Peptides against a protein of PDB entry 4U39. Designs and how they scored, part 180

Target 1, 302 residues: chain A of PDB entry 4U39
Amino acid sequence: SIKVIGVGGGGNNAVNRMIENEVQGVEYIAVNTDAQALNLSKAEVKMQIGAKLTRGLGAGANPEVGKKAAEESKEQIEEALKGADMVFVTAGMGGGTGTGAAPVIAQIAKDLGALTVGVVTRPFTFEGRKRQLQAAGGISAMKEAVDTLIVIPNDRILEIVDKNTPMLEAFREADNVLRQGVQGISDLIATPGLINLDFADVKTIMSNKGSALMGIGIATGENRAAEAAKKAISSPLLEAAIDGAQGVLMNITGGTNLSLYEVQEAADIVASASDQDVNMIFGSVINENLKDEIVVTVIATG

## One batch from the design tools (peptide; made by RFdiffusion4, then SolubleMPNN)

Design b2_p27_3_s2 (from b2_p27_3, 11 letters changed)
Fold by OpenDDE base, seed 1:
Structure b2_p27_3_s2 (fold): chain B 302 residues (1-302), chain A 27 residues (1-27)
Amino acid sequence: as target 1 above (302 residues)
Amino acid sequence: MKIFFFAVAKSKEELRKKFEEAKEKLE
């Protein structure tokens, strides 16, 4: 089984966005210290952590409270994660609950033997230096607790959206990028395809790889596959080029008109931008809601 | 380079032929 755990406000917003987009084949768990915020989750499983410590009032933007809350609720977290083959831990770093609890939850998942993938955001620079510093500490702790950590730099989202984009829409885009990171991987595993991916192959590429980079490209038109692939490998979300990546996960999502030629063309572009000895897993997903758009998601590991 | 191909479709029937051909090319 695949479980997605949203931790704190940002993680729970991302989980809500995943549920709204009907990401199938995964179990959603919402974790928070704030009981009121947790009640707004669309997840089937809602877990309040640190009830004794916080009395449901949240972590007060303190990561140490988030950490202690997860530690208090360790047995409850273990029970919720039991039997998972893969666990996604998603959080907005810089907050109290997400920053403090996500590494603890990730470690619990890893100790249970699940393939543990972190998909987290760095705060926007406008959220202030204190959040950036807290996020850096949380990301460092996540890196030790997960098999693979995807870090989305929110400031890079500002490079792909209109400069006039309202702050609320920038946060929604961050939630959407978190969704794309989780869905890009989970669709390759959870969705019964024409060709099933062996979970062992995913483990080989993702186990103990540390930090991963994610790029996204979207295009339309005659060369949409090539353009989407080129945008993905040059995505502002990539903190570095994918050259030298030992492992690549690629998801190509298109409408019903997606051709095999387009899939091949996109895969060749991504492969050519990677190491010569790259282990690549690529998947094609048909989304009937996509008309003429192709979305390429690239996750580079190692 | 090792390429693993996975095809996910909501409509299995429409893509079956395309992905069988893809599998043969990728093997």
Scores: peptide ipSAE 0.048, ipTM 0.633, DockQ to the pose 0.123
Fold by OpenDDE base, seed 2:
Structure b2_p27_3_s2 (fold): chain B 302 residues (1-302), chain A 27 residues (1-27)
Amino acid sequence: as target 1 above (302 residues)
Amino acid sequence: MKIFFFAVAKSKEELRKKFEEAKEKLE
């Protein structure tokens, strides 16, 4: 089974966005120290952590409280994650609960033998230096607790959106990028295809790889597949080029008119931008809600 | 028909072969 666990406010917002977009084949778990915020989750499983420590009043933007809250609730977290083959841990870094509890939850998942993938955000620079420093500590702890860590630099989202984009829309876009990171991988595993991926192949590419880079490209028109692939490999979300990447996961999502030729063209572009000996997992997904758009998601490991 | 094609390719050549195999199955 695949489980997605949203940790704290940012993680729970991302999980809500995943549920709203009908991401299939995954179980959703919402975790928070704030009981009122947790009640707003759309997840089937809702877990309040650190009930004794925080009395449901949240972590007060203190990562140490978030950490201790997860430690207090360790047995409950273990029971909720039990039997998972893969666990996605999603959080907004820089807060109290997400920053402190996400590494503890990730370690619990890893200790249970699940393939553990972190998908987290760095705060925007405008959220202030305190959040950036807290996020750096949380990301460092996540790196040790997961098999693969995808870090989304929120400031790079501002390069993709219009300059006049309201602050609330920038946060919604961050939640959407978190969704795309989880869904881009989960669709490859959970969606029945003409050729099913062996979960062993996914483990080979993602186990103990440390930090991964993520790129997203969207395009329309006659050359939409090639344009989407080119945008993905040159995405502002990539902190570096993928030319040295030893492992690549690629998701090509299109409407019902997605052709095998378009999938091949996009895959060839990404493979050509990767290492010569790249181990690539690629998948094509049909989303009936996509009209003429193609979305290419690239996750580069190693 | 939702054509979900998933493949693992360790090289560009293997990628090409897997696409050829997929074409043969669709045909």
Scores: peptide ipSAE 0.157, ipTM 0.750, DockQ to the pose 0.649
Fold by OpenDDE base, seed 3:
Structure b2_p27_3_s2 (fold): chain B 302 residues (1-302), chain A 27 residues (1-27)
Amino acid sequence: as target 1 above (302 residues)
Amino acid sequence: MKIFFFAVAKSKEELRKKFEEAKEKLE
């Protein structure tokens, strides 16, 4: 089974966005120290952590409180994650609960033997230096606790959106990028394809790889597959080029008119931008809502 | 959601082979 656990406000917003976009084949768990915020989750499983420590009033933007809250609730977290083959831990770094609890939850998942993938955001620069410093500590702790860590630099989202984009919309876009990172991987595993992916192959690419880069490209028109692939490998979300990546996960999502030729063309572009000996997992998904759009998600490891 | 195609390829040559296998299954 695949479990997605959203930790704190940003993680729970991402999980809500996943549920709203009908991401299939995954179990959703919402975790928070704030009981009121947790009640707004759309997840079937809602877990309040650190009830004794915080009394449901949240972590007060303190990562140490988030950490201790997860430690207090360790047994409850273990029971919720039990039997998972794969666990996605999603959080917005820089806050109290997400920053402190996400590494603890990730370590619990890993200790249970699940393939543990972190998908987290760095805060925007406008959220202030304190959040950036807290996020750096949380990301360091996540890197030790996961098999693969995808870090989304929120400031790079500002390069994709209009300069006049309201702050609230920038956060919504960050939640959407978190959704795309989780869905891009989960769709490859959870949905039966014409060729079934062996979960062992996913483990080979993602186990103990440390930091991973994510790129996203969207295009329409006659060359939409090639354009989407080129946008993905040159995405502002990539902190570096994928040319040294030894492992690549690629998801190509299109409408009912997605052709095998378009999938091949996109895969060839991504493979050509990767290491010569790249181990690539690629998948194509049909989403009837995309109509003429193609979305390419690339996750580079190693 | 219908999945169209999934494959693992360790090389460009293997990738090409997987696409040819997929074409044969769709014919």
Scores: peptide ipSAE 0.130, ipTM 0.743, DockQ to the pose 0.770
Fold by OpenDDE base, seed 4:
Structure b2_p27_3_s2 (fold): chain B 302 residues (1-302), chain A 27 residues (1-27)
Amino acid sequence: as target 1 above (302 residues)
Amino acid sequence: MKIFFFAVAKSKEELRKKFEEAKEKLE
C-alpha cells in the first residue's frame, strides 16, 4: 500500500489538493498539532499529535514542539503507517508542526521498512529569515530520515507563475507542486498500466538516494510532448541540471489523445538530458480532465 | 483504450525496445 502523510498546515493543504484532484491508489493521512486545522482536512485518516503537549492548540511555529508532539504520538503514527510499502511525507518547512514532526514521522516510516519519500517545500523569502532557518534545520533532519527527499524551493515557483500572482495563489501553487511531486511518483506505481512497474524497480531508484530534484513542464499544441519534456528538464524548480542524475522517474500525463509517439518523444528528451548510464523509470497516465495539455514530471536522483 | 505505459529503461536502446513491445501490444 501507498500512504501519503500531510504534516502540519502546508502538508495538509497539499493532501487536500491531492484529494481534490482524485489522486488514486493512495491512502491519505492528515497529521497536525492544531485540532481545529485538522478538522478541516479532507483526509480519511486524521491524526492529532502531541495532544498532551499542545492541547490541540498547535506548535506555535516552534519546530521543537512539532518534534516532541510526534515523539509523544509515536505509537499512533506507527499504527497508522503499519503495512505501508511506500510512505510519502509531505510538509511545508519553516513552520512548527511540519518542520519538527515530518522528520520524526519519516523515520518511523523508514524504521517500519517502507520506502520513505519526503516531498517538502522551502518557504518563500517573503515569509522571513526565521522560517528559512527553521526550514533548513527541518530539511537537514528530513535528509537523514528518508530514502529520497524532494525539496521544492518556493521562490522558484515565482518564476513559473505570473509576476502579478497574489501571495495566496503562490501558496496554492506550492500546494499544487507538492501534489505533482507525490502524484508523479504514485501514479507510476498505483495506476494499472499496459506494462506495470515492479515496485522493486522503484525501490532501486529511490532507496537511500538522499536529495532529489524535481522538474515540471506543461505544454499544448502539436509539439506539446517535446515542449513539456524540455520545460521539465529546464524547470526553475530544478536547482541543478539533471545531467549527473543516476536515476530518473518520469511521468507523462495527457488527455485521451495522448499518443505513444508523444510519450516516446518526451522520454527520449529526458533520457538525453540525463546521465548516459541513467536508470530511468517512465510512465504514461491518461487524465480525462486534460484536454490538449501534456504534463511532464521529472524526478532526478543520485 | 487508456494507454497506461510504464517501463524501466536502463538505456536509450532498452527504452526503444520497450516502446516497440508496447506498440506490438496495442496493435
Scores: peptide ipSAE 0.113, ipTM 0.732, DockQ to the pose 0.640

Design b2_p27_4_s2 (from b2_p27_4, 13 letters changed)
Fold by OpenDDE base, seed 3:
Structure b2_p27_4_s2 (fold): chain B 302 residues (1-302), chain A 27 residues (1-27)
Amino acid sequence: as target 1 above (302 residues)
Amino acid sequence: MKKTLVQIVAKSKEELREKLAEAAAKQ
């Protein structure tokens, strides 16, 4: 089974966005120290952590409180994650609960033998130096606790949105990028297809790979596949080019009119931009809601 | 319901192209 665990406010917002976008074949778990915020989760499984420590009042933006809250609730987390083949741990780094609890939860998932993937955001520079420093510590702890860690630099979202985008919309876009990172991988595994990927192949590409980068490209029109692929490999979300990556996961999602030619064209563009000896997993998904849109997600590991 | 059109695992660009060509020939 695949489980997605949203940790703290940002992680829970991302999980809500995943549920709203009908990400299929995954179980959703919402974890928070704030009981009121947790009640707003759309996840089927809602877990309050650190109930004794925090009394449901949250972590007060302190990562050590988030850490201790997850440690207090270890047995509950273990039971919720039990039997998962894969666990996505999603969080906004820089806060109390997400920063402190996500590494603990990730380690629990890994110790249970699940392929553990972190999908986390780095805070915007405007959130201030304290959040950035807390996020750096949380990201470092996540890197040790996961098989693969996708880090989304929120400041790069400001390069893909309009300059007049309200701060609240920039956070919604960060939640959407977290969704795309999880969905880009989960759709490869959990979406019923003519050719099922062996979960062993996913493990080979994602196990003990450390940090990963994600690129996203979206396009419409006649050359939409090639344009989406080019946008994905040149995405502002990629802090580096994918040419040095030892592993690449590529998802092409389109409407019912997605052709095999478009799929091949996009795959060849991404492969051509990758290392010569790259291990690539490629998947193509039909989503009737996209109609004329193609979305290419590239995850580079190693 | 979402449907997968093609899923390919490849260890090289050449293997990817081969598997894509095979998938095209089966349609």
Scores: peptide ipSAE 0.182, ipTM 0.746, DockQ to the pose 0.865
Fold by OpenDDE base, seed 2:
Structure b2_p27_4_s2 (fold): chain B 302 residues (1-302), chain A 27 residues (1-27)
Amino acid sequence: as target 1 above (302 residues)
Amino acid sequence: MKKTLVQIVAKSKEELREKLAEAAAKQ
């Protein structure tokens, strides 16, 4: 089974966005130290961690409280993760619960033998230096606890949205980018296709790969596939080019009019921007909610 | 229901092109 764990406020917002967008074939778990915030989760499984430590009042923006809360609740986390083949751990880094608990939860998933993928955000610069420093510590701990870590630099989201975008919409876009990272991988595994991907192939590309980069491209019109692929490989979300990546996961999502030719064109663009010996997993998904849009998601590992 | 149109695993750019061509020939 595939499990998605939202950890703390940002992780739970991302999980809510995944549920709202009908990300299929995954089980959702919401984890928080704040009992009131946890009640707002749409996840089927809701887990309050550190109930003795925090009394449901949250981590007070302290990562050490988030860590200790996950450690207190270790057995409950283990039981919730039991039988997972793959675990996505999603969090907004820089807060108390997400920063502290996400690495502990990821390590528990990895110790259970699940393929463990972190999908986390760095805080916006406007959230202040304290959050950036806390996020850096949490990201470092996540690297050791996961097989693959996708880090979304929230400041790069400001490059792809309107300059007048309200702060709340910037956070919603961060939640959406987290959704796209999880969905881009989960749709390759959980959605039955004309060609089945063996979960073993996903393990080969994602196991013990460390940091991964994610690019997203969206386009419409006659050259939409090529444009979306070009936007994905040049995405502001990519902190580096994908040239030299040893592994690439590519998802092309389009409407009912998505052609195999468009799929091939986009795949050739991404493969041309990748290493010659790249291990590539490619998938195409039909989303009836996409009219003339194509969405290309690229995850580069190694 | 979301449907996957194509899923390909390739270890090289050449293998990717071959598998894409095979997928195109089967449609």
Scores: peptide ipSAE 0.164, ipTM 0.738, DockQ to the pose 0.858
Fold by OpenDDE base, seed 1:
Structure b2_p27_4_s2 (fold): chain B 302 residues (1-302), chain A 27 residues (1-27)
Amino acid sequence: as target 1 above (302 residues)
Amino acid sequence: MKKTLVQIVAKSKEELREKLAEAAAKQ
């Protein structure tokens, strides 16, 4: 089974966005120290952590409180994650709960033998230096606790959105990018294809790979596949080119009009930008909601 | 309902192209 665990406010917002976008074949778990925020989760499983420590009042933007809250609730987290083949741990880094609890939860998932993938955001520069420093510590702890860690640099989202984009929409886009990272991988595994991906192949590409980079491209029109692929490999979200990556996961998602030719064209572009000896997993997914849009997600590991 | 059209695992660009060509020939 695949489980997605949203940790703290940002992680829970991302999980809500995943549920709203009908990310299939995954079980959703919402984890928070704030009981009121947790009640707003759309996840089927809602877990309050650190109930004794925090009394449901949240972590007060302190990562040590988030950590201790997850440690207090370890047995409950183990029970909720038990039997998962894969666990996505999603969080907004820089806060109290997400930053502190996500590494603990990730380690629990890994210790249970699940393929553990972190999908986390760095805070925007405007959230201040304290959040950036807290996020750096949380990201470091996540690297040790996961098989693969996708780090989304939120400041790079500001390069792809309009300069007049309200702060609230920038956070909404960060939640959407978290969704795309989880969905880009989960759709490859959970959605039956013409050729079934062996979960062993995903494990080979993602197990003990450390940091991963994610690029996203969206396009419409006649050349939409090529344009989306080019945007993905040149995405501002990629802190480096994918040419040195040991592994690449590529997802092409389109509407019901997605052609095999478009799939091939986009795959050839991403392959051409990758190393010759790269282990590549490629998948194409139909999403009826995308109509004329193609979304290319590239995740580079190693 | 979401449907995957093609899933390919490849260890090289050549293998990817070959598997894509095979997938195209099966349609």
Scores: peptide ipSAE 0.251, ipTM 0.770, DockQ to the pose 0.835
Fold by OpenDDE base, seed 4:
Structure b2_p27_4_s2 (fold): chain B 302 residues (1-302), chain A 27 residues (1-27)
Amino acid sequence: as target 1 above (302 residues)
Amino acid sequence: MKKTLVQIVAKSKEELREKLAEAAAKQ
């Protein structure tokens, strides 16, 4: 089974966005120290952590409170994660709960033998130096606790959105990028295909890989496959080129008019930009909601 | 309903191209 855990406010917003976009084949768990915020989650499983420590009043933007809250609730987290083959831990880093609890939850998932993938954001620079420093500490702790960690730099989202985009929409786009990171992987495993990817192949590419980079490309029109692939490998979300990556996961999602030629064209572009000895998992998904759009997601590991 | 068109695991660019060509020949 695949479980997605949203940790704290940003993680829970991302989980809500995943549910709203009908990401299939995953179980959703919302985790928070704030009981009122947790009640707004759309997840089926809602877990309040650190009830004794925080009394449901949240972590006060303190990562040490978030950490201790997860430690207090360890047995409950273990029971909620039991029997998962794969666990996604999603959080906005820089806050109290997400920054402190996400590494603890990730370690619990890993200790249970699940393939543990972190998908987290760095705060925007405008959120201030304190959040950036807290996020750096949380990201460091996540690296030790996961098999693969995808870090989304929120400041790079501002390069993708219009300059006139309201601050609230920039946060919504961060939630959407978190969604795309989880969905790009989960759709490869959980979507019924003519050829089931062996979970063992995903495990081989993602186990103990440390930091991963994510690129996303979206295009429409006659050359949409090539354009989407080129945008993905040159995505502002990529902190480096994918040419040195030992592993690549590629998802091509299109409408009902997605052709095998478009799939091949996009795959050849990404493969050409990758290392010669790259281990690649490639999947193509039909989503009727995309109509004329193609979405290429690239995750580079190693 | 989401449907998978193709899923390929490849250990090389050559294997990827081969499996894509095989998938194309089956359509």
Scores: peptide ipSAE 0.243, ipTM 0.784, DockQ to the pose 0.835

Design b2_p27_5_s1 (from b2_p27_5, 12 letters changed)
Fold by OpenDDE base, seed 3:
Structure b2_p27_5_s1 (fold): chain B 302 residues (1-302), chain A 27 residues (1-27)
Amino acid sequence: as target 1 above (302 residues)
Amino acid sequence: MKIAGFGVGKTAKEAIEQMKKDFEKRN
């Protein structure tokens, strides 16, 4: 089974966005120290952590409170994660709950033998130096606790969105990018009728790989597959080129008119930008809601 | 959601070839 755990406010917003976008084949768990915020989760499983420590009032932007809250609730987290083959831990880093609890939850998942993937955001520079420093500590702790850690640099989202984009929309886009990171992988694994994806192949590419980078490209029109692939490999979200990656996962999602030729063209572009000896997993997904759009997600590991 | 194709390989070429084979088996 695949489980997605949203940790704290940003993680729970991302999980809500996943549910709203009908990400299939995954179980959703919302984790928070704030009981009121947790009640707004759309996840089936809602877990308040650190109820004794915080009394449901949240972590007060203190990562140590988030950490201790997860430690207090360890047994509940273990029970919720039991039997998962794969666990996604999603969080906005820099806050109290997400920064402190996500590494603890990730370690619990890993200790249970799940392939543990972190998908986290680095805060915007405008959120201030304190959040950046807290995020750096949390990201470092996540790196030790996961098999693969996808770090989304929120400042790079500002290169994708209009300059006049309201701050609230920039956060919504960060939640959407978190969704795309989880969905880009989960759709490759969880979609019924995958005859040939051995979970062992996913483990080979994602197990103990450390930090991973994600690129996203979206395009429409006659050359949409090639354009989406080119945008993905040159995505502002990529802090480095994918040419040095030991593993590449790619998802090519399109409408019902997605052709095998378009899938091949996109895959060839990503392949040509990758190392010759790269372990590559790619899949194509039909999403009827995309109509004329193609979305290419690339995750570079190693 | 339906998967149109899937490919895994040690190389991108192998992954693409696997996808083609998967597609041919489904159609």
Scores: peptide ipSAE 0.170, ipTM 0.743, DockQ to the pose 0.788
Fold by OpenDDE base, seed 5:
Structure b2_p27_5_s1 (fold): chain B 302 residues (1-302), chain A 27 residues (1-27)
Amino acid sequence: as target 1 above (302 residues)
Amino acid sequence: MKIAGFGVGKTAKEAIEQMKKDFEKRN
């Protein structure tokens, strides 16, 4: 089974966005120290952590409180994650709960033998230096606790949205990018199709790979596949080029008119931008809602 | 949403070749 665990406010917002976008084949768990915020989750499983420590009043933007809250609730987290083959841990780094609890939850998932993937955001620079410093500590702790860690630099979202985009929409786009990171992987594994990826192949690419980079490209028109692939490998979300990556996961999502030629063209572009000896997994997904749009998601590991 | 195809390989070339074969089997 695949479980997605949203940790703290940002993680729970991302999980809500996943549920709203009907990300299939996954179980959703919302974790928070704030009981009021947790009540707003759309997840089927809602877990308040650190009830004794915090009294449901949240972590006060303190990562040490978030950590201790997860440690207090270890047995409850273990029970919720039990039997998962794969666990996505999603959080906004820089806050109290997400920053402190997400590494603890990730370690619990890994210790249970699940393939553990972190999908986390760095805060926007405008959220202030304190959040950036807390995020750096949380990301460091996440790296040790996961098999693969996807870090989304929120400031790079400002390069892909219109300059007039309201701050609230920039946060929603961060939640959407978290969704795309989870969905880009989970759709390859969990989507009912004639082609199931062997979960062993996913494990080979994602197990003990440390940091991963994610690129997204979207295009329409006659060259949409090539354009989407080129945008993905040059995405502002990529903090580095993918040419040194030991593993690449690629998702090509299109409408009902997605052709084999377009899938090949996109895959060839990503392959050509990758190491010659790269382990590559790619899948093509049909989404009837995309009409003439192609979305390429690239996750580079190693 | 449906998976239309996938490719897995130790190289990008092998993954693409597998995907092509899988598409041919399904069409």
Scores: peptide ipSAE 0.190, ipTM 0.759, DockQ to the pose 0.827; fails the geometry check
Fold by OpenDDE base, seed 4:
Structure b2_p27_5_s1 (fold): chain B 302 residues (1-302), chain A 27 residues (1-27)
Amino acid sequence: as target 1 above (302 residues)
Amino acid sequence: MKIAGFGVGKTAKEAIEQMKKDFEKRN
């Protein structure tokens, strides 16, 4: 089974976005120290952590409180994660709960033998230096606790949105990018009627790889597949080029008119931008809502 | 040809060839 755990406010917003976009084949768990915020989750499983420590009043933007809250609730987290083959831990870094609890939850998942993938954001620079420093500590702890860690630099989201985009929409786009990171992988495993990826192949690419890079490209028109792939490998979300990556996960999502030629063209572009000895997993997914749009998601590991 | 499927390989070519074979088995 695949479990997606949203940790703290940002993680829970991302999980809500996943549920709203009907991401299939995954179980959703919302984790928070704030009981009121947790009640707003759309997840089926809602877990309040650190009830004794915080009394449901949240972590006060303190990562040490988030950490201790997850440690207090370790047995409950273990029970909720038991029997998962794969666990996604999603959080916004820089806060209290997400920054402190997400590494603890990830370690619990890994200790249970699940393939553990972190999908987290760095805060925007405008959220201030304190959040950036807290996020750096949380990201470092996540890296040790996961098999693969995807870090989304929120400041790079500002390069893919219109300059007039309201601040609230920039946060919504961060939640959407978190969704795309999780869905881009989960669709490869969980989508009914697609070729069953051997979960062993996914493990080969994702196990003990440390940091991963994510790129997204979207295009329409006659050359949409090539354009989407080129945008993905040159995405502002990539902190580096993917040419050194030993593993690549690629999702090619299109409407009902997605052709084998378009899938091939996109895959060839991504492969040509990757390491010569790259292990590639790619999937083609049909989403009727995209119509004439193609979305390419690339996750580079190693 | 419309396709929904996955390919795995050490090269894009191998992955695409695998995907094609699996697609042909399903259609």
Scores: peptide ipSAE 0.154, ipTM 0.734, DockQ to the pose 0.487
Fold by OpenDDE base, seed 2:
Structure b2_p27_5_s1 (fold): chain B 302 residues (1-302), chain A 27 residues (1-27)
Amino acid sequence: as target 1 above (302 residues)
Amino acid sequence: MKIAGFGVGKTAKEAIEQMKKDFEKRN
């Protein structure tokens, strides 16, 4: 089974966005130290961690409280993760619960033998230096606890959105980018009627790869496949070029009119931007809601 | 044709060829 765990406020907002977008073939778990915030989760499984430590009042923006809360609840986390083949751990780094608990939860998933993928955000610069420093510590701990870690730099989202975008919409876009990172991988594995990827091939590309980069491209019109692929490999979300990547996961999502030619054209563009010895997995997904849009998601590992 | 397909390969060419073979087996 595939499990998606939202950890703390940002992780739970991302999980809510995944549920709202009907991400298929995954089980959702919401984890928080704040009992009131946890009640707002749409996830089927809701887990309050550190009930003795925090009394449901949250981690007070302290990562050490988030860590200790996950350690207190280790047995509950193990039980909730038991039998997962793959675990996505999603969190907004810089807070108390997400920053502290996500690495502990990821390590528990990895110790259970699940392919463990972190999909996390760095805070916006406007959230302040304290959050950036806390996020750096949490990201470092996540690197050791996961097979692959996708880090979304929230400040790069501000390069994609309008300059007048309200702060609340910038956070919603961060939640959407977290959704796209999880969905871009999970759709390749879990979507019925696709050519089944051997989960062994996904393991080969994602196991013990450390940090991964994610690019997203969206386009419409006659050259939409090529434009979406070019936007994905040049995405502001990529902190570096993908040319040094040892592995590439590519999702090509289109409407009912998505052609084999468009899939090939997009795959060739991404491969041409990658190393010659790159292990590439690509999948095509049909989403009836996209109409004339193509969405290309690229995850570069290694 | 709704082409929901996956290709795995060390190259885009190999991955595309695998996807084509898998598509041909289904049809």
Scores: peptide ipSAE 0.086, ipTM 0.677, DockQ to the pose 0.499

